# Peptides against a protein of PDB entry 3B8E, part 146

Target 1, 230 residues: chain A of PDB entry 3B8E
Amino acid sequence: PFLIFIIANIPLPLGTVTILCIDLGTDMVPAISLAYEQAESDIMKRQPRNPKTDKLVNEQLISMAYGQIGMIQALGGFFTYFVILAENGFLPIHLLGLRVNWDDRWINDVEDSYGQQWTYEQRKIVEFTCHTPFFVTIVVVQWADLVICKTRRNSVFQQGMKNKILIFGLFEETALAAFLSYCPGMGVALRMYPLKPTWWFCAFPYSLLIFVYDEVRKLIIRRRPGGWVE

## One batch from the design tools (peptide; made by RFdiffusion4, then SolubleMPNN)

Design b2_p21_7_s2 (from b2_p21_7, 19 letters changed)
Fold by OpenDDE base, seed 2:
Structure b2_p21_7_s2 (fold): chain B 230 residues (1-230), chain A 21 residues (1-21)
Amino acid sequence: as target 1 above (230 residues)
Amino acid sequence: DEVLKEALEKLELARKLIEKY
């Protein structure tokens, strides 16, 4: 998000404090919960032909899969960001290069895509309004990520939700998101303004996309064991 | 208008805090 902010010169989609909340709050606890997930039965049965080479290949494939999921998460966040700004009159194309004027407190007549002028204060309100939904979008997408990452080959429907710690992690992550989104003072302290509950649903298509992606991936692995998709 | 007013007040408070620290 920060790299895109610099390259595209758009208003900041996700604040540094919000990023820290993701890294320390929403990523760490779920990651710990995954460490307690029971190993998939088929993983234990697979002896690598060459432990060094096969381990390296598998690590690369896993890294690529997680990289792809991370990209889908980022896309989900940016989608939510662009939807909010578009609803407030700023179309995505108009945001390109707008940051310089956007962040200048002395410019109080920044025009949106429809010619409406926005004061600095109004712009910052809408910017901070984007931070919370972006964060929530990441959390909602992480629900799907956590559920699918517990297995490599078996469907979620086959493996089930046996890890109580993982389930707890999902609830904890959701509770943290709700706290940061709705607790009084978070807008001032964290630049995370409260969002309407309807914005939680903005992430659902991306959560579904990750779920479908992983189920298809696992289906391919089951049909073609030892393929490049593992 | 009331929501906007409240948001502006919060933003002003936030600005003052940022300038202070």
Scores: peptide ipSAE 0.005, ipTM 0.322, DockQ to the pose 0.025
Fold by OpenDDE base, seed 1:
Structure b2_p21_7_s2 (fold): chain B 230 residues (1-230), chain A 21 residues (1-21)
Amino acid sequence: as target 1 above (230 residues)
Amino acid sequence: DEVLKEALEKLELARKLIEKY
């Protein structure tokens, strides 16, 4: 998200505070849960046939998979961001290169796509309004990611939701997202303005996409062990 | 670093608020 912000010179889609909330608040417990589950699963795994090659391949494959999932998460966040800005009069094409004027506090007549002038304060409000739903989108997509990451090869339907820590992590991140989105004062404190409940649903297609993507991936891996999709 | 520190402080504050309520 930050790279796109820099390259496209668009208004900041995800604030630093929001990023920290994701990394430290949302991702920490799930990551711990996954670490424990991986440790349990790895203890049960037979020794790799070729420790050096299999480890390298697995690391590359895991890295690629997480990279791809991360890209889909980012796309989901950006989608939500663009939708919100579009609803506020800023079409995606108009956002390109707008950052300089957007962030300039002395320019109070930045025009949206419809010719409406926006003050600096108004622009910052809408920007901060985007941070929360971006965050929530990431959280919702992470639900799928966490559920998916529970297994490398098995379908989620096969392994089920047996990890209580993972379930707890999902509830925690959801509760945190709800708290940050709806608790009074969070807009001022964290620059996370309240989110309309409808925005939670904007992430669901991407969550489903991640789920389907990974299930298909796992299906391919199961059918073609040793393929490049691993 | 200052922004991060401020953000962390705010997060800690939020956490404390969550724990309080």
Scores: peptide ipSAE 0.000, ipTM 0.257, DockQ to the pose 0.049
Fold by OpenDDE base, seed 3:
Structure b2_p21_7_s2 (fold): chain B 230 residues (1-230), chain A 21 residues (1-21)
Amino acid sequence: as target 1 above (230 residues)
Amino acid sequence: DEVLKEALEKLELARKLIEKY
């Protein structure tokens, strides 16, 4: 999000503090939970892999899969960002290159896509209104990411939700998201304005997309063992 | 709009508090 902010010169979609909250709050516990996940039932039945040849291929495929999931996650966040700005009169095309004028305190007549003039204060309110739903979108997408990362090959339906630490991680990140979204003072402290509950559902299609993508990927791996999709 | 207004009021209050200390 921050890289796109710099490259595209768009208004800041996600604040630095919120990024830190994701890294420290929403990603750490889930990562720990995955470390305690029980091995897949088939891992113990596999012959030892050749450590020199098989590791490189697997690392590349894992990196690619996580990279793809990360891209879908980012797309979900940006979708929410663009929807909110569009609802406030700023179409995505108009946002390109707007950052310089957007962040200038002395420019109080920045026009939206409909010719409405926005003061600096009004613009910052809209910007900070985007931070919370962007963050929440990331958390909701992370639900799917956590669930799918539980297994490499087996479907979630086959492996089941037996890891109590994983379940705890899901609740923790959700509770943190709710706290940051609705606790009084978070708008001032973290530049995260309160979120309408309906915005939580905007991320669900992306969570579902990640889930379906991974289940299809795993299905392909099961049908074609040793393929490039592993 | 009401949520936004309330958020603005809280921001102004916080700004005043920061300027005071």
Scores: peptide ipSAE 0.000, ipTM 0.292, DockQ to the pose 0.026
Fold by OpenDDE base, seed 5:
Structure b2_p21_7_s2 (fold): chain B 230 residues (1-230), chain A 21 residues (1-21)
Amino acid sequence: as target 1 above (230 residues)
Amino acid sequence: DEVLKEALEKLELARKLIEKY
């Protein structure tokens, strides 16, 4: 998000506070829950053919998979960000290079895509309104990420949702997202203005995309063991 | 609005300080 923010000079899509809430609030409990997940039967039974090379290759493939998932998460967040700004009159193309004028407190006549002028205060409200849905989008996409991380090779449908700690983690991060999004005073305290409940659904296609992507990947691995997709 | 303004000013000051260092 920060790289795109710097390169495109767009208004800040995700604040520091929201990043901290993701890192400390939404990722910690799920990560702990995964430590208690039952080891995939295939991981324990499959002897590495070459302990040095096979372990290294597997670590690289895991890293690439998580990198791809993270990219899909970011895309989902940016999609939500652009939708909200577009609904407020700022089309994506108009946001390019707008940051300098957007962040200038002395400019109170920044025009949107339709010629409406926005004061500094109004712009900041819209910006902070984008932070919350971006955060929520990440949380919703993390649901799929947590579910797919239960297994390396097996389908989620085969292993099932037996880990109660994982389920608790999903509820915890969702409750935190709802609290930060709708609790009175969060706009002032954390610069997280409330979002329309309908904006939660903007993340669902990306969550589904991650789920489908991983299930297809795992299916390929099961059909072609030792392939580059592992 | 005043609380928001004050919070924004403090954050902008913090940002300027971080950018300076």
Scores: peptide ipSAE 0.000, ipTM 0.261, DockQ to the pose 0.021; fails the geometry check

Design b2_p21_7_s3 (from b2_p21_7, 18 letters changed)
Fold by OpenDDE base, seed 5:
Structure b2_p21_7_s3 (fold): chain B 230 residues (1-230), chain A 21 residues (1-21)
Amino acid sequence: as target 1 above (230 residues)
Amino acid sequence: SEVYEEAKELLELARKKIEEA
């Protein structure tokens, strides 16, 4: 997200505080919970042919898969960001290169896509309004990510939701997201303004996409053991 | 919902103050 912010020179979609909340508040407990997940039957039965080379290759493939999932998460966040800005009069094309003027507190007549002028304060309100849904989108997509990460080859339908710690982690991150999104004063303290609850659903298609992607991947792995998608 | 409404009211108040400044 931060790299796209720099490259596209758009208004900041995600604040530093929200990033910290993701790293410390939403990822830690779920990650620990995954360590206590039941071992996959195939992992226990399938020993690497060459422990030195096959293990390394598998680790690289896993890393790539997580990278792809992270990319889909970012896309979901940016989609919500652009929709909110568009609803406020800023079309995506107009946002390109706008950051310099957007962040300049001395410019109080930045025009939107429809010719309406926005003061610095008004722009920052809209920006901070976008921070919340971006964060919420990440959390919602993480629901799917955490669930699919329970296994590498088995379907979620086969493995089930057996880890109570993981379930607790999902509730914790959701509660944190709700707190940061709706608690009074978060706009001033954390640069996160309240979002309508309906906006939580904007992330669901991306969560579903990740789920489908991973299920298809796992299906391919089961049918073709040793494939490059493993 | 109550927390959301309170936050919304606070935000609206803040917006009004900003517009007046």
Scores: peptide ipSAE 0.000, ipTM 0.301, DockQ to the pose 0.048
Fold by OpenDDE base, seed 3:
Structure b2_p21_7_s3 (fold): chain B 230 residues (1-230), chain A 21 residues (1-21)
Amino acid sequence: as target 1 above (230 residues)
Amino acid sequence: SEVYEEAKELLELARKKIEEA
């Protein structure tokens, strides 16, 4: 998200503190949970034919799959960001290159896509309004990501939810998201303004998309063992 | 990993600049 902010020169979609919260609160526990997840019985029982080549191929394929999931996750966040800004009069195309003027306190007449002038304070409010829902979107999308990552080949429906640490991780990130979104003072302290409860549901399509993507991928792997999507 | 850490540092710098403004 921050890289896109710099490259596209758009208003900051996600605050630094929020990124730290993702790193510490939403990524760490899930990573631990995945480390303790029991490997699929079929993977563990399968002796590598060539340990060197098979390991390298598997690492590349896994990295590609997670890279794709990460891209979908980012797209979900940016979608929410663009929707909020569009609702406030800033169309996506208008945001490109706007950062310089957006962040300049001395410019109080930045025009939106409809010719409305925005003061520095007003546009910062709308910017910070985007931070919370962006974060929440990431968390909701991660629900699906964490669930699907525990298996490589088997469907979630086949493997089930057996990892208690994973469940704890899901609870933790959700609780953190709720805390940051609704606790008084977070808007001032973290520049994450309170989020309407309805915005939690805006991310669900992307969470579902990741879920469907992974299930389809796994289905392809089961039907075509040794395929490029494995 | 390095790109991620660099991005975090840049974010922190950006935040500080915003807070100072």
Scores: peptide ipSAE 0.000, ipTM 0.257, DockQ to the pose 0.020; fails the geometry check
Fold by OpenDDE base, seed 2:
Parts: structure tokens; sequence; C-alpha cells
Structure b2_p21_7_s3 (fold): chain B 230 residues (1-230), chain A 21 residues (1-21)
């Protein structure tokens, strides 16, 4: 997210502290849970290969899974970010390169995509309004990703919710999201303004899409083992 | 602007540390 912010020169979608909370707090427990679950479901069922190569392959698989999850999370967050800004009059194309003017305190007439002028204060309010939904979106996407990543080949319906660590991780990240979203003072401390409960559902279509996509992918893998889709 | 630049630098540093970890 931050790299895209720098490269595209868009308004900051997520605060620094919030990013740290995600990377160090919300991502760590889920990542650990995935590592354990993948080891149980996919690796133990594989024929004993050379222990050295198996360990290496496992590490690669975990790294790939984590990288993919992170990418999907970022995409989900940016989706929510762009939706919120679009609802406030800033279309995605208009945001490109806008950062310089956006962050300039002396420019109080930044125009949106519809010609409406925004003061610095108004811009910062809408920016900070994006931070909390971005975070919540990441959490909701993590729910889906964690459920999906239980197995490479088995459907979620077949594997079930047997990993207690995963369940704990889901609970923890949800509780953290609720805390950061609704605890008094978080708007000042973390620049995360309170989130309307309706925004919790903003990521659900996206999560559903990735869930369906992954189920289809897994179905294809089961029907055509060794295909490029793996 | 200064606060954002500092925050940016801190984030870059943090990311580098995370990537190195």
Amino acid sequence: as target 1 above (230 residues)
Amino acid sequence: SEVYEEAKELLELARKKIEEA
C-alpha cells in the first residue's frame, strides 16, 4: 500500500501506525496459523520426499501463500479506499498525482472529479475516513484468505474449521478491528475515524469473489492434477 | 508536509526491517 502511495502520488490510504498494526499484529497470527494448517493438510499427506527438499518446498509454499495473501489484502484495501473516495467525488484517475496538492495546507481549492472545491481540512477528514475502512477491509479479506488457504486442493467445506489457532487468529483480528474502529480516541491517536457498521460489509463482495475463485481453482486442480493453475 | 515526510521515512525504514526479517 505504501509503495503504491509513493509511486502513484495518491492521498495516503492508510496511516503509518495502522500499517504497522496490520503488519505486526493482524498478519502475524494468521500467518502462523496458515503455516501450521498447511503443514497438517498438504505436507503430511505427501509422500516422504527428501527431508531437505521437503522443508525447502514447504518454506517456499508458505512464503508464496503469505505473499499472495498480502497482495490480496492490499487490493481489497485499495478497492475500499477508491470506493470511499469516489463516493466523495474523487475518481481513481483523478487521484493520480494529486498528493502534492492534497497535502498542501495552503491549497484550499483542490477540485474533485466534479469540480467541487475541497479545503485542506475537508480533504484530511475524508482521508482519515478512509483509514479505518481500509483496515477493516483487510481484516475481512483476511477471513476469506485464511479460510481459503487451509488447503491447496481441498474445498473449505471438506476441510472444515479444525485449526484452533486459525479460529483464535480470526477472533483476535476481528476484536482488534473493532477496538481500533470504535474505541474513543483512536481518531486522534491513529488517525482512524470511527467506522459506520455498514462499512464492515464493503469488503464482503470482494471476499466472496476470491472465495468463489479459489473454490473454482481448487476444483480444477482436483480434476486436473499437475496443471498450471497450481 | 514535514510530518508526512518523516512518517514516510519511518515507514520505509520499518518496511526494510520487516523485509530483512
Scores: peptide ipSAE 0.000, ipTM 0.248, DockQ to the pose 0.027
Fold by OpenDDE base, seed 4:
Structure b2_p21_7_s3 (fold): chain B 230 residues (1-230), chain A 21 residues (1-21)
Amino acid sequence: as target 1 above (230 residues)
Amino acid sequence: SEVYEEAKELLELARKKIEEA
């Protein structure tokens, strides 16, 4: 998110505090849950044919998979961001290069895509309105990430949801998102304004996409053992 | 509905705080 902010010079889609909340609040428990995840039965039974080459290949494949998933995750967040801003009159194309004027408190006539002028205060309200749903979108997409990470080859439907710690992590992450979204004072303290419940669903297509992607990947792996996607 | 109303109230509060700042 921050990289896109710098490159595109758009209004900040996600605050630093929110980023920290993601990193510390949403990623730690899942990471722990994965550490305690029991290995797939097939993984436990499979010895590397060539430990040197297979390890390197696996690391590369994992890196690529996580990179792709992370990209989908980011796209989900930005989609939510752009939708909210568009609903408030700022089309994506108009946001390009707008950051400088957006953050200038002395400019109270920043125009949206429709020629409506926005005061600094109004702009900040809209910006902070974007922070929460961006965060929530990330959380929702992370649900999919966490679920798919527990398996390498097997479908989630085959492996099942047996890790209680993972399940706990999902709920904890969701609870944190709800807390940050709806707790009094969060708008001022964390610059995260309350989120309409409907915005929780904006991320669902992306979560589904991740699931589909992973299932397809795993299907390919199962159909083509030793393939480049394994 | 309750969550929505609470969110709305909080949003209004936030707006007031910004206006006062």
Scores: peptide ipSAE 0.007, ipTM 0.315, DockQ to the pose 0.029

Design b2_p21_7_s4 (from b2_p21_7, 18 letters changed)
Fold by OpenDDE base, seed 5:
Structure b2_p21_7_s4 (fold): chain B 230 residues (1-230), chain A 21 residues (1-21)
Amino acid sequence: as target 1 above (230 residues)
Amino acid sequence: DEVYKEALELLKKAQEEIKKY
């Protein structure tokens, strides 16, 4: 998100506080849940493969998890960001290069896509209104990520959802997202203005996309062991 | 829902006050 912010010179989609909340609040418990996840039955049944091949598989899993899934998360967040700004009169094309004027507190007549002038304060309210939905989108997408990370080859339906730590992680992430989204004063303290409940559903298609993508990937791995997808 | 409504009302009031400036 930050790289796209710099490259496109768009208004900041995600604040520093939200980033910290993601890193500390949403990523820690999932990481712990994965550490305590029972080794996939396939891993336990396989003779220890050559240490070199196992390292390669781990590197591929890490690259796939942080690369592809992270990209889908970012896309989901940006989609929500652009929708909110568009609803407030700023079309995506108009946002390109707008950052300089957007962040200038001395410019109080920044025009939207419809010629409406926005004060600095009004612009910052809209910007901060985007922070919460972006964060929530990431959390909702992380639900899918956490679920799919339980297995390398098996479907989620085959292994089940018996990990209590996983369930706790999902609950903690959701509770944190709800707290940051709806707690009074968060708009002032953390620059996270309250989120309309309907915006939670905007992330669901992306969570579903990740889930479907991973299930298809796992299906391919099961049908073609040793393929390039492993 | 009530907390959300209150927060939304506060936000609307803040937006209206900002528009006066």
Scores: peptide ipSAE 0.016, ipTM 0.393, DockQ to the pose 0.047
Fold by OpenDDE base, seed 4:
Structure b2_p21_7_s4 (fold): chain B 230 residues (1-230), chain A 21 residues (1-21)
Amino acid sequence: as target 1 above (230 residues)
Amino acid sequence: DEVYKEALELLKKAQEEIKKY
């Protein structure tokens, strides 16, 4: 997200504190939980592969898969960001290159896509209104990521959810999102303004996309053992 | 647990630092 912010020169979609909350609150606990995930039944029964060739391929494929999932997460967050700004009169194309003027406190006549002028204070309110939904979108997308990452080959339906720590991680992540979104004072303290409940649903298509993507990937692996996606 | 505690402390510190602005 931060890289896209720099490259596209758009208004800041996600605050630094919110990024820290993701990294420490929503990524770390789930990562720990996954370390304690039970072994897949297929892994335990799998014949020893050629350790030299298969490890390298597997590491590359895992890295690629996680990279793709991360891209989908980022796209989900940015989608929410662009929707909120569009609802406030700033179309995505208009946001490109706008950061310099957006962040300038002395410019109080930044025009939106419809020619409406926005004061610095008004712009910052809209910006901070985007932070919480962006964060929540990432969290909701991470739900799917956490669920799919418990297995490499087996579908969620085959392996099930037996790791209590993983389940705890999902609840903790959700509770953190709710706390940051609705606790009084978070707008001032963390620049995260309260979120309309409807915005929680904006992430669901992306969560579903990740889920479908991973299930399709796993299905291909099951149908073509030793394939390039394994 | 120690890593988690350290991370939480860092987060808390970051939050307090941002409150100053």
Scores: peptide ipSAE 0.000, ipTM 0.202, DockQ to the pose 0.031
Fold by OpenDDE base, seed 3:
Structure b2_p21_7_s4 (fold): chain B 230 residues (1-230), chain A 21 residues (1-21)
Amino acid sequence: as target 1 above (230 residues)
Amino acid sequence: DEVYKEALELLKKAQEEIKKY
């Protein structure tokens, strides 16, 4: 999100401090939970034929899968961001290159897509209104990511939710999201204004998309062992 | 719940003020 902010010169969709909270608070516990997860019974039973080449291929495929999931997460966040800005009169195309004028406190007549003029303070309120739902969208999408990363080949429905550390990670992420979204002072401290409960549901389609994507991927792996999707 | 409601009300007020301009 921060890279796109710089490259596209759009208003900042998510604060840097909030990004750090995601990386340290929401990603670390899940990563630990996955490390302690019992290897799928099938992974431990197959002796690697060639441990050097097979590990390298496997690491590349895993990294690509995580990269794809990360892109879907970012797309979910940006979708929420663009929806909120569009509801406030700023269409996505109008946001391109707008950052310079958006962040200039001396420009109080920035026009939206409908010709309405926005003061600096008004623009910042809208920007900060986007930060919270963007963050929450990432967290909700991470629920699906955590669940799918539990298994490499088996469906989540087959292996079940037996990892207590994973459940704790999901709880911690949700609690952190609720804290950052609703705790007094977060609007000032983290530039995260309060979130309507309805915005939590905006992320669910993306969570479902990730879930379906991974289940389809796993299904392909099960049907075609040794394929490029592995 | 009360703190959350107050925060939402503040946000709504801010959004309403933005819409007036």
Scores: peptide ipSAE 0.016, ipTM 0.424, DockQ to the pose 0.048; fails the geometry check
Fold by OpenDDE base, seed 1:
Structure b2_p21_7_s4 (fold): chain B 230 residues (1-230), chain A 21 residues (1-21)
Amino acid sequence: as target 1 above (230 residues)
Amino acid sequence: DEVYKEALELLKKAQEEIKKY
């Protein structure tokens, strides 16, 4: 998100605080859950036939998978960001290069795509309104990620939701998202303005996309063991 | 929508008050 912000010179899609909340709040419990599950899986791992190559391949594949999932998460967040800004009169094309004027507090007549002038305060409100749904989108997409990461090779449908830590992580992420989105004062403190409940659903297609992507990936891995898709 | 607008207005006011400090 931050890279696109710099490259496209668009208004900030996700605040630093929300990034920290994702990294420290939403990712921590999942990471712990995954670490425990990896430990359990590693205990159950039959001796790798070739520990060095299999470990390296697995690490590369995990890194690629996480990278791809992360990109889909970012795309989901940006989608919600662009939709919100478009609903407020700023079409995506108009946002390109607008950052300089957007962030300039002395420019109070920034025009949207429809010629409406926006004060600095109004622009910042819209920007901060985007932070919450971006964050929520990431959380909702992370639900899918957590569920799929639990199952390295098995379908989610086969392994089920037996991991209490994973369930707790999902609950914690959701509770945190709800707290940050709806708790009074969080909009001021964290620049996370209240989110319309409908915006929670904007992330679901991307969550589903990740889920389908991972299930397809796992299916390919199961059908072609030792392939580059592992 | 009304609750959202009201909440947004409250947040706007709060931000304006904070900016005055």
Scores: peptide ipSAE 0.019, ipTM 0.519, DockQ to the pose 0.027

